Peptides against a protein of PDB entry 4LZF. Designs and how they scored, part 22

Target 1, 155 residues: chain A of PDB entry 4LZF
Amino acid sequence: GGRLVVFPNGTRKELSADGQTVKVMFFNGDVKHTMPDQRVIYYYAEAQTTHITYPDGMEVLQFPNNQTEKHFPDGRKEITFPDQTVKTLHPDGREESVLTDGTIIQLNPDGSKVIQFNTGQREIHTADFKRREYPDGTVKTVYSDGRQETQYPTG

## One batch from the design tools (peptide; aimed at target 1 Y44)

Design b2_p11_8_s3 (made by RFdiffusion4, then SolubleMPNN; from b2_p11_8, 5 letters changed)
Fold by OpenDDE base, seed 4:
Structure b2_p11_8_s3 (fold): chain B 155 residues (1-155), chain A 11 residues (1-11)
Amino acid sequence: as target 1 above (155 residues)
Amino acid sequence: LPPLPPPPLEL
């Protein structure tokens, strides 16, 4: 049978009969599960947050607002927001957000920004200019000095 | 990150 240990502070530890599953119920309402696959599931009662750690170093955070964060062993992070926007933070400092409409927003380590619209238009933001690329090959550039340039697909 | 759960009195 399983084993239950009750500590003087009210913390309880349940062991499965095989010893492969451990459940610690802390006196504050927090819960820790250690699973047979070595996954550790923390539940923070006050924050209503679940934190899962995997043996490979993967971490998953589940917040009460329905936000989910994945922390990958390579240092990449993936945040799924309540609106279902997915933001990826890369180890090189690049950030990518995928909106529910298919728009992709990329922030580059150099401070540049690229927006790929669901319409096939692309917008590039740099320190020197903002550029809009259209599916027909038209390119409009607005420079930081206020100059504008339009390149047409038929030169 | 929320704080870690408080440890049991004795382990």
Scores: peptide ipSAE 0.061, ipTM 0.786, DockQ to the pose 0.216
OpenDDE base, seeds 1, 2, 3, 5: peptide ipSAE 0.046, 0.049, 0.038, 0.039; ipTM 0.739, 0.754, 0.705, 0.710

Design b2_p11_8_s4 (made by RFdiffusion4, then SolubleMPNN; from b2_p11_8, 3 letters changed)
Fold by OpenDDE base, seed 2:
Structure b2_p11_8_s4 (fold): chain B 155 residues (1-155), chain A 11 residues (1-11)
Amino acid sequence: as target 1 above (155 residues)
Amino acid sequence: APALPPPELTL
């Protein structure tokens, strides 16, 4: 069977019978699980936060406010906010947020912004203009100089 | 005696 080691400081270590799972219950209430798949699940008792580390370098953080962060080995970060908005931070500096209504907001490294609305409309923000694209093919552009243009789908 | 593992104190 498994075995339990009790340390003088109150820390307890449980080993599975197969030796593939190790559970350490620290004296401060923290818990560390080493799993057969080499994941390490650490629970911080005071912060009520779970930190999972994977052998490939992926990390998952679960916060008590229901925020979850995934840190990928490629440097990408995916944050699920308490409101269930999902934000992806790319290594190139691009950020993408998917809102619960289906709206997608992209922030580009050059400072441009693209909003894909759930209505099918798209808005593009650059240093030079704001552009709204409509599902019917109409495009409205407001330039930084105040000029406005409307392009109609029929020309 | 076995070494006493300390908790990870930093997130």
Scores: peptide ipSAE 0.074, ipTM 0.735, DockQ to the pose 0.117
OpenDDE base, seeds 1, 3, 4, 5: peptide ipSAE 0.032, 0.066, 0.031, 0.068; ipTM 0.642, 0.741, 0.652, 0.791

## One batch from the design tools (peptide; aimed at target 1 N9 F27)

Design b2_p12_3 (made by RFdiffusion4)
Pose (drawn by RFdiffusion4):
Structure b2_p12_3 (pose): chain A 155 residues (1-155), chain P 12 residues (1-12)
Amino acid sequence: as target 1 above (155 residues)
Amino acid sequence: PALPARPAEPAE
């Protein structure tokens, strides 16, 4: 029916009957679970933070302010902020934010960006210009040289 | 935030 082992330093270990699941309760209040599928779940008592390592290389952190950070094996990092904005950082430097109101912000490493407003408007920033596209088909552009252009809808 | 180093797990 399993075992409990208590070490002189105060650390406790609990093994399942099949030995597949191991729970370690460290003297300092940290808790580690090793699961049969080799997931490792570590709880930091003082920091009140959970770190989960998956066999496929994925790592997940849960912070006490309810922020979650996911690290994918390829280097991608996905952050869920407490407000539930999801921000994805790519190793190449691209950043994408999907906010809960529906706004999407795409930032390129060269500094260019595309913003998709929940209102249906779209804004493009490049080295040459800032452009705004409207649902009615109107396009407004401000160029680096200071000129401003309005492209009116066909209708 | 940085996290602390983990305690060494005793062997049986």

Design b2_p12_3_s1 (made by RFdiffusion4, then SolubleMPNN; from b2_p12_3, 5 letters changed)
Fold by OpenDDE base, seed 2:
Structure b2_p12_3_s1 (fold): chain B 155 residues (1-155), chain A 12 residues (1-12)
Amino acid sequence: as target 1 above (155 residues)
Amino acid sequence: MALPAPEEEPEE
């Protein structure tokens, strides 16, 4: 059978019969589960937040507002916002946001921005120009000097 | 959001 330890402060520790699962119920209402796979699930009662730590260094945060954050061992972060927008922060400083409509927004370390619209249009922002690419192959460029160029598809 | 500090397990 499992073992229950009750501490003087009101914290309780439950050990499974195999010793592979430990559940600590803290006096403040926090709960810590150590699982057989060595993941640790910590629930912060006041913050209503769940923190999962994996043995590979993966971390998952679940906030009461339905935001979820994944911290990957490679330093990448993935944030799922309450609106279901997914933002990925890459270790190289690139950021990608996927909107619920399928629009993808990329922020590059060089300060360039790429928007891929759900319509198949793409917009590229650089220091030198703003470019709009259309599904028909038309490309419109507005340069920083105010010049405008339209390239038509060869057809 | 900053996480609270986790509680420490009491020693047996």
Scores: peptide ipSAE 0.174, ipTM 0.840, DockQ to the pose 0.828
OpenDDE base, seeds 1, 3, 4, 5: peptide ipSAE 0.169, 0.166, 0.168, 0.167; ipTM 0.837, 0.836, 0.836, 0.835

Design b2_p12_3_s2 (made by RFdiffusion4, then SolubleMPNN; from b2_p12_3, 7 letters changed)
Fold by OpenDDE base, seed 4:
Structure b2_p12_3_s2 (fold): chain B 155 residues (1-155), chain A 12 residues (1-12)
Amino acid sequence: as target 1 above (155 residues)
Amino acid sequence: MELPEEEAVPEE
């Protein structure tokens, strides 16, 4: 059978019979689970936040507002917002947001922005121009100097 | 968002 240890401070430690699962219920209401797969699940009672750490260095945060954050060992972060937008922060400084409608917004380290619309249109923003690419192959560019260029598909 | 400090597991 498992064991239950009750500490003088009111913290309780439950051990599985195999000793592979440990549940600590802290006096403050926090809960720490050590799982057989070596993941650690910590629940902060006051913050109502769950923090999962994995042996590979992966971390998962679950916030009471339904936001979830994944911290990858490579330094990438993936944030799922309450609205289900997924934002990925890359180690190179690139940010990508995937909206619920399938629109993808990329922010590049150089300050350029790429929007991939769910319509198949793409918009590229740079310091020098804004470019709209259409599914038919038409490309419209508006340069910072006010010049406009339209490239038509060859068909 | 910063996480709170984890409580220390008491030693048996």
Scores: peptide ipSAE 0.244, ipTM 0.848, DockQ to the pose 0.839
OpenDDE base, seeds 1, 2, 3, 5: peptide ipSAE 0.241, 0.240, 0.237, 0.234; ipTM 0.846, 0.845, 0.844, 0.844

Design b2_p12_3_s3 (made by RFdiffusion4, then SolubleMPNN; from b2_p12_3, 4 letters changed)
Fold by OpenDDE base, seed 2:
Structure b2_p12_3_s3 (fold): chain B 155 residues (1-155), chain A 12 residues (1-12)
Amino acid sequence: as target 1 above (155 residues)
Amino acid sequence: PPLPPPPAEPEE
């Protein structure tokens, strides 16, 4: 059978009959579950936040505002905001935001920015220019020196 | 905000 230990401070520890699951109910209301898969689920009662740690080093944070953060073993972070925007921070310093409308905003380590609009238009921002690419193949470039160029689709 | 450290697990 399972085992329940009650500590003098009010913390309780529940052991499954197989010993594979451990539940600690801390005196402060925090709860820690150690699972058979070695995943640890920690609930912070005051913060109402769940923190899951995996044996591979993955971490998942679930906040009471419905924000979720995933920390991958490769150093990538994925943040799902309350508005359901998903932001990925890559180890190379690239940031990508996917908006709920399907717009993708990429921030590159070189300071360039790329926006993929849900309309199929693309906008590229660099130090030297801003470029808009249209689904018809038209490309408009505004250079930092004030020059403008329009390239029309061939055909 | 940073999460507080969990309470220490009491030893059995």
Scores: peptide ipSAE 0.089, ipTM 0.789, DockQ to the pose 0.873
OpenDDE base, seeds 1, 3, 4, 5: peptide ipSAE 0.084, 0.089, 0.083, 0.088; ipTM 0.788, 0.789, 0.786, 0.788

Design b2_p12_3_s4 (made by RFdiffusion4, then SolubleMPNN; from b2_p12_3, 6 letters changed)
Fold by OpenDDE base, seed 1:
Structure b2_p12_3_s4 (fold): chain B 155 residues (1-155), chain A 12 residues (1-12)
Amino acid sequence: as target 1 above (155 residues)
Amino acid sequence: MELPEEPEEPEE
């Protein structure tokens, strides 16, 4: 049989019979589970938020609004928004958003932006130009000075 | 979002 410890402050600690699972029920309603695989599952009762920590340093946050955040050991973060958009924040400052329609938006550390449309078109924004690339190989560039250039596919 | 502070776990 497992063991139950009840502390004077109202916190309760349940240990499994094998000692590999520990459940702490805090006086504030929070719950902490330590699992045999060394995952720690913490539930914040007031915030209704779940925080999972893994032995490799991975963390997962689940918020009551259906937002989920993954914090990777390398410093990368992946946020799944309530609308199911997935945003990845890279340690180098690059950000990537994948929309539900398959559109990918990349923000680069240099301030450039790349949009990959679900149509196969790509748009590149830099300080010097905005460029649209079409699936047929046509490329349209509008430069910051107002110059426009169209490059046609080599037939 | 910032996480709440975890209560101190009592020592046995």
Scores: peptide ipSAE 0.134, ipTM 0.796, DockQ to the pose 0.832
OpenDDE base, seeds 2, 3, 4, 5: peptide ipSAE 0.132, 0.133, 0.127, 0.126; ipTM 0.794, 0.792, 0.792, 0.791

Design b2_p12_4 (made by RFdiffusion4)
Amino acid sequence: NAAAAAAADAAP
Pose (drawn by RFdiffusion4):
Structure b2_p12_4 (pose): chain A 155 residues (1-155), chain P 12 residues (1-12)
Amino acid sequence: as target 1 above (155 residues)
Amino acid sequence: NXXXXXXXDAAP
């Protein structure tokens, strides 16, 4: 029916009957679970933070302010902030934010960006211009040289 | 104590 082992330093280890699951309760209050499928779940007592390592290379951190950070094996990093905005950082430097109100912000490493407002408008920023596109078909552009352009709807 | 805890974690 499993075992409990207590070490001189105060660390405790609990093994399941099949030995597949191991729980370590460290003297300092940290808790580590090793699961049969080799997931490792580590709880940091003082920092009140959980770190989960998956066999496929994925790592997940849960912070006490309810922020979650996911690290994918390819280098992508996904952050869920407490407000539930989801921000994805790509290794090439692109950033994408999907806010709960529906706004999407796409940022390129060259500094260009596309913003998709929950209102249906779209804004594009490039080295040459800032552009706003409207649901009615109107397009408004401000160029680097200071000129402003309005493209009216066909209708 | 921390080194002992690491050893305890690696114990069979």

Design b2_p12_4_s1 (made by RFdiffusion4, then SolubleMPNN; from b2_p12_4, 7 letters changed)
Fold by OpenDDE base, seed 3:
Structure b2_p12_4_s1 (fold): chain B 155 residues (1-155), chain A 12 residues (1-12)
Amino acid sequence: as target 1 above (155 residues)
Amino acid sequence: MEEEAERAAAAP
């Protein structure tokens, strides 16, 4: 049979009969589950946040606003916002956001920004210019000096 | 072996 230990501070520890599952119910309302697969599920009662740690070093945070954060062992982070936008933070400092409409926003370590619109248009931002590329092959560039250039498709 | 109570973690 399982075992229940009740501590003088009000913390309770429940062990499964096989000893593979441990549930600690802290006096503050927090709950820690250690599972047979060695994952640890911690619930913070005040913050209403769930923190899952995996034996490979992956971590998952679940917030009460429906935001989810995944922390990968390689240092990558993936944030799913309440609006279902997914932001990936890469170890090299690159950031990528995928919007619900399919628009992709990339922030590069060099400070450049690329927006791939769902319409097939692309916008590139650098220190020197902003460039809009159109599906028809038209390219509009606005340089930092205020000069504008339009390249028309050779048709 | 006295079973000690685990400590609650700090919230993130």
Scores: peptide ipSAE 0.125, ipTM 0.763, DockQ to the pose 0.093
OpenDDE base, seeds 1, 2, 4, 5: peptide ipSAE 0.118, 0.098, 0.124, 0.094; ipTM 0.760, 0.756, 0.767, 0.752

Design b2_p12_4_s2 (made by RFdiffusion4, then SolubleMPNN; from b2_p12_4, 6 letters changed)
Fold by OpenDDE base, seed 2:
Structure b2_p12_4_s2 (fold): chain B 155 residues (1-155), chain A 12 residues (1-12)
Amino acid sequence: as target 1 above (155 residues)
Amino acid sequence: MEAEAERAEAAP
């Protein structure tokens, strides 16, 4: 059978009969589960936040506002916001946001920005220009010097 | 962006 240990501070530790699962109920209301797969599920009672740590270094945070964060062992971070926007932060400093409408916003380490609209239009922002690409092949560029260029699709 | 909760692990 499992065992229950009750500590003087009110913390309780439950061990499964096989010893593979450990549940600690802290006196502050926090709960820690150590699972057979060596993941640790920590619940912060005050913050109402769940933090899962995996033996490979993966981490998952679940916030009470329905935000979820995944911290990958490679240093990538994926944030699912309450609005269901998914933002990926890459180790190279690139950021990508996927909006619920399918729009993709990329922020590059060089400071450039690319927006892929759900309409098939693409917008590129650099230090030197802002460019809009249209599905028909039209490209409009506004340069930082105020010059404007339109490239028409070659029929 | 929610901040990571500070671990309040009260070790037994």
Scores: peptide ipSAE 0.079, ipTM 0.753, DockQ to the pose 0.090
OpenDDE base, seeds 1, 3, 4, 5: peptide ipSAE 0.046, 0.050, 0.079, 0.073; ipTM 0.683, 0.686, 0.740, 0.732

Design b2_p12_4_s3 (made by RFdiffusion4, then SolubleMPNN; from b2_p12_4, 4 letters changed)
Fold by OpenDDE base, seed 3:
Structure b2_p12_4_s3 (fold): chain B 155 residues (1-155), chain A 12 residues (1-12)
Amino acid sequence: as target 1 above (155 residues)
Amino acid sequence: DEAAARAAEAAP
């Protein structure tokens, strides 16, 4: 059978009969689960936050506002916001956001920005210009000096 | 405190 250990401070430790699952219920309301797959699940009672650590170094944070963060061993982070927008932060400083409508927003380390609209239009923002690319091959550029240029597709 | 709680796990 399983074992229950009750400590003088009020902490409780439950061990499964097979010894593969351990549940610690701390006196402060925190809970730690060690699972057969070697995942460790921490629940912080005050913050109402769940933190899962995996043997490969993957970490998953679940916040009470329904935000989820994944921390990959390579240093990449993936944030799923409550609105279901997914933001990826890359180790090189590049950021990519995928909106629920399929729009992709890329922020580059040089400060440039690229928006891929769900319509197939693309907008590029640099220090020198804003450029809109249309699915028909038309390209409109507005330069920082106020000059505008239109490039027409070769029909 | 999480650290205090984890220390309680090590209690004999």
Scores: peptide ipSAE 0.062, ipTM 0.795, DockQ to the pose 0.415
OpenDDE base, seeds 1, 2, 4, 5: peptide ipSAE 0.051, 0.043, 0.057, 0.031; ipTM 0.755, 0.734, 0.780, 0.682

Design b2_p12_4_s4 (made by RFdiffusion4, then SolubleMPNN; from b2_p12_4, 5 letters changed)
Fold by OpenDDE base, seed 3:
Structure b2_p12_4_s4 (fold): chain B 155 residues (1-155), chain A 12 residues (1-12)
Amino acid sequence: as target 1 above (155 residues)
Amino acid sequence: MEAEAEAAAAAP
């Protein structure tokens, strides 16, 4: 059978009969689960936040606003916002956002921006120009000096 | 041996 230990401070520790699962219910309402797969699940009662640590160094945070953050061992972070937008932060400083409509927004470390629209159009932003590429091969560029150029596809 | 409470994580 399992064991229950009750501490003088009101903390309770439950051990499974096999000893593979440990549940600690702290006097402040926090809960710690140690699982058979070596995951550790913390529930912070005041913040209503769940923090999962994995043996490979992966971490998952679940917030009460329905935001989820994944911290990868390579230093990459993936944030799923309440609106279901997914933002990836890379160790090189690049950021990628995937919107629910399929639009992809890339921010580069040099400050350039690329938007891949769900229509197949692409927009490139640099310090020197804004460029729109169309699925037909038409390219429109607006330069910082106000010059505009249109390149037509070779028919 | 008493079990101590964990420190809360930062929320967004």
Scores: peptide ipSAE 0.042, ipTM 0.701, DockQ to the pose 0.109
OpenDDE base, seeds 1, 2, 4, 5: peptide ipSAE 0.040, 0.040, 0.038, 0.041; ipTM 0.699, 0.697, 0.694, 0.701

Design b2_p12_5 (made by RFdiffusion4)
Pose (drawn by RFdiffusion4):
Structure b2_p12_5 (pose): chain A 155 residues (1-155), chain P 12 residues (1-12)
Amino acid sequence: as target 1 above (155 residues)
Amino acid sequence: PPLPPRPAEPAE
């Protein structure tokens, strides 16, 4: 029916009957679970943080302020902030944010960006210009040289 | 935030 082992230093280990699941309760209050599928779940008592390592290379951190960070094997990092904005950092430097109101912000490493407002408008920033596109078909652009352009809807 | 190092797990 399983075993409990208590070490002189105060660390406790609990093994399942099949030995597939191991739970370690460290003297300092940290808790580690090793699962049959080799997922490792580590709880940091003082920091109140959970770190989960998956066999496929994925790592997940849960912070006590309810922030979650996911690290994908390829280097992608996805952050869920407490407000539930999701920000994705790619290794090439691109950043994408999907806010709960529906706004999407895409930032390129060269500094250019595309913003998709929940209102239906779209904004593009490049080295040459800042552009705003409207649902009615209107396009407004401000160029680096200071000129401003309005493209009116066909209708 | 950084996390502290983990304690060594005793062997049986």

Design b2_p12_5_s1 (made by RFdiffusion4, then SolubleMPNN; from b2_p12_5, 5 letters changed)
Fold by OpenDDE base, seed 1:
Structure b2_p12_5_s1 (fold): chain B 155 residues (1-155), chain A 12 residues (1-12)
Amino acid sequence: as target 1 above (155 residues)
Amino acid sequence: MELPPEPEEPEE
């Protein structure tokens, strides 16, 4: 059978009969589960937040506002916001946001920004220009000096 | 968001 240990501070520890599952119920209401696959599931009672740690170093956070964060071993983070926007933060400093309408917004480490619209249009922002690419191959560029250029598709 | 600290697990 399993074993239950009750500590003087009110913390309780439940061990499975095989010893592979451990459940700690802390005096503050927090709960920690250690699973046979070595995942640790921690529940913060006050914050109503779940934190899962994996043996490979992956972490998953689930917040009461329906935000979810994944922390990958390579340093990448993926945030799913309550509105279902997904933001990925890359170790190199690149950020990518995928909106619910399919729009993709990329922020590059050099400060450039790329927006891929759901219409197939693409907008590129750099220190030197703002460029709009259209599905037909038309490209409009506004340079930082105020010069404008339009390139038409060569049919 | 910052997570609160985990309580110390008492040793047996």
Scores: peptide ipSAE 0.119, ipTM 0.785, DockQ to the pose 0.813
OpenDDE base, seeds 2, 3, 4, 5: peptide ipSAE 0.115, 0.117, 0.110, 0.114; ipTM 0.783, 0.782, 0.779, 0.783

Design b2_p12_5_s2 (made by RFdiffusion4, then SolubleMPNN; from b2_p12_5, 4 letters changed)
Fold by OpenDDE base, seed 3:
Structure b2_p12_5_s2 (fold): chain B 155 residues (1-155), chain A 12 residues (1-12)
Amino acid sequence: as target 1 above (155 residues)
Amino acid sequence: MPLPPAPEEPEE
């Protein structure tokens, strides 16, 4: 049978009959679950935050505002914001955001920015220019000096 | 946000 241990400080420890699941209910309201798959689930009662650690080193944070963060063993982070925007932070310093409308925003380590619009338009920002590419093949460039260039598709 | 440390489990 399962076991329940009640400590003098009010902490309780529940062990499953198979010994594979351990639940600790701390005196402060925090809860720790050790699962058969070796994941550990921490619930922080004051912060109302869930922290899951996996045996491969992956971590998942679930915040009370519905933000979710995944921390991958390779150092990549994936943040799902309350608005359902997904931001990926890469170890090389590249950042990618996918908006709910399908727009993708890429921030590169060199400071350049690329926006892929859901309309098929693309905008490229560099230190030297802003360029907009249209689905019809039109390309408009505005240089930092104020010069503008438009390339029209050859009909 | 820093998560608070989990309390130590008392020894049985």
Scores: peptide ipSAE 0.083, ipTM 0.789, DockQ to the pose 0.809
OpenDDE base, seeds 1, 2, 4, 5: peptide ipSAE 0.071, 0.077, 0.075, 0.081; ipTM 0.784, 0.789, 0.786, 0.790

Design b2_p12_5_s3 (made by RFdiffusion4, then SolubleMPNN; from b2_p12_5, 5 letters changed)
Fold by OpenDDE base, seed 3:
Structure b2_p12_5_s3 (fold): chain B 155 residues (1-155), chain A 12 residues (1-12)
Amino acid sequence: as target 1 above (155 residues)
Amino acid sequence: MPLPAPPEEPEE
């Protein structure tokens, strides 16, 4: 049978009959679950936050505002914001945001920015220029010196 | 946000 241990401080520890699940209910309202798959689920009562740790080193944070953060063993982070925007932070310093409309925003380590619009237009920002590429093959470039160039598709 | 450390589990 399962066991329940009640400590003098009010902490309770529940062990499953198979010994594979352990639930600790702390006196402060926090809860720790150790699962058969070796994941550990922490619930912080004051912060209303869930923290899941996996045996491979993956971590998942679930915040009360519906933000979710995934921390991968390779150092990559994936943040799902309350608005359902997904931001990926890469170990090389690259950042990618996918908006709910399908727009992708890439920030590169060199400070350049690329926006892939859901319309098929692309905008490239560098130190030297801003360039907009259109689905018809038109390309407009505005240089930092104020010069503008337009390349028209060859009909 | 720094998560608080969970309380220490009392020894059985």
Scores: peptide ipSAE 0.103, ipTM 0.802, DockQ to the pose 0.788
OpenDDE base, seeds 1, 2, 4, 5: peptide ipSAE 0.093, 0.093, 0.094, 0.094; ipTM 0.800, 0.801, 0.800, 0.798

Design b2_p12_5_s4 (made by RFdiffusion4, then SolubleMPNN; from b2_p12_5, 4 letters changed)
Fold by OpenDDE base, seed 3:
Structure b2_p12_5_s4 (fold): chain B 155 residues (1-155), chain A 12 residues (1-12)
Amino acid sequence: as target 1 above (155 residues)
Amino acid sequence: MPLPAPPEEPAE
């Protein structure tokens, strides 16, 4: 059978019968689970936040507002917002947001922005221009000096 | 948000 240890401070430690699972219930309401796969699941009672650490160095944070953050060993972060938008922060400083409608917003380290709409249109923002690309091959450019250019598809 | 430090596990 498993073992239960009750400490004088009110902390409890449960050991599974196989010794592979350890559950610590702290006196403050926090809970720590050490699993057979060496992942550690920590629940912060006051913050209502779950923190999972994996043996490969991956970390997962689950917040009470349904936001989830994944911290990858390579330094990449993936944030799933309550609205189910997924934002990826890359180590190179690039940021990508995938909206629930399939729109992709890319922020580049140079300050440029690319929006890929679910309609197949693309919009590119640079310091010098805004450009709209249409699925038919039409391209509209508005330059920072106020010039506008439209390139029509050659039929 | 900074996560609080876990309480120290008492020694058995």
Scores: peptide ipSAE 0.089, ipTM 0.793, DockQ to the pose 0.828
OpenDDE base, seeds 1, 2, 4, 5: peptide ipSAE 0.088, 0.087, 0.088, 0.088; ipTM 0.791, 0.791, 0.792, 0.791

Design b2_p12_6 (made by RFdiffusion4)
Pose (drawn by RFdiffusion4):
Structure b2_p12_6 (pose): chain A 155 residues (1-155), chain P 12 residues (1-12)
Amino acid sequence: as target 1 above (155 residues)
Amino acid sequence: PEPAPLPRPPFP
């Protein structure tokens, strides 16, 4: 029916009957679970933070302010902030944010960006210009040289 | 005997 082992230093280990699941309760209050599928779940008592390592290379951190960070094996990092904005950082430097109101912000490493507003408008920033596109088909552009352009809808 | 496990370093 399993075992409990208590070490001189105060660390406790609990093994399942099949030995597949191991729980370690460290003297400092940290808790580690090793699961049969080799997931490792570590709880940091003082920091109140959970770190989960998956066999496929994925790592997940849960912070006490309810922020979650996911690290994918390829290097992508996904952050869920407490407000539930999701920000994805790519190794090449691109950043994408999907806010709960529906706004999407795409940032390129060269500094260019595309903003998709929940209102249906779209904004593009490049080295040459800043552009705003409207649902009615209107396009407004401000160029680096200071000129401003309005492209009116066909209708 | 099996040595006692030690915890990870303190998390920040």

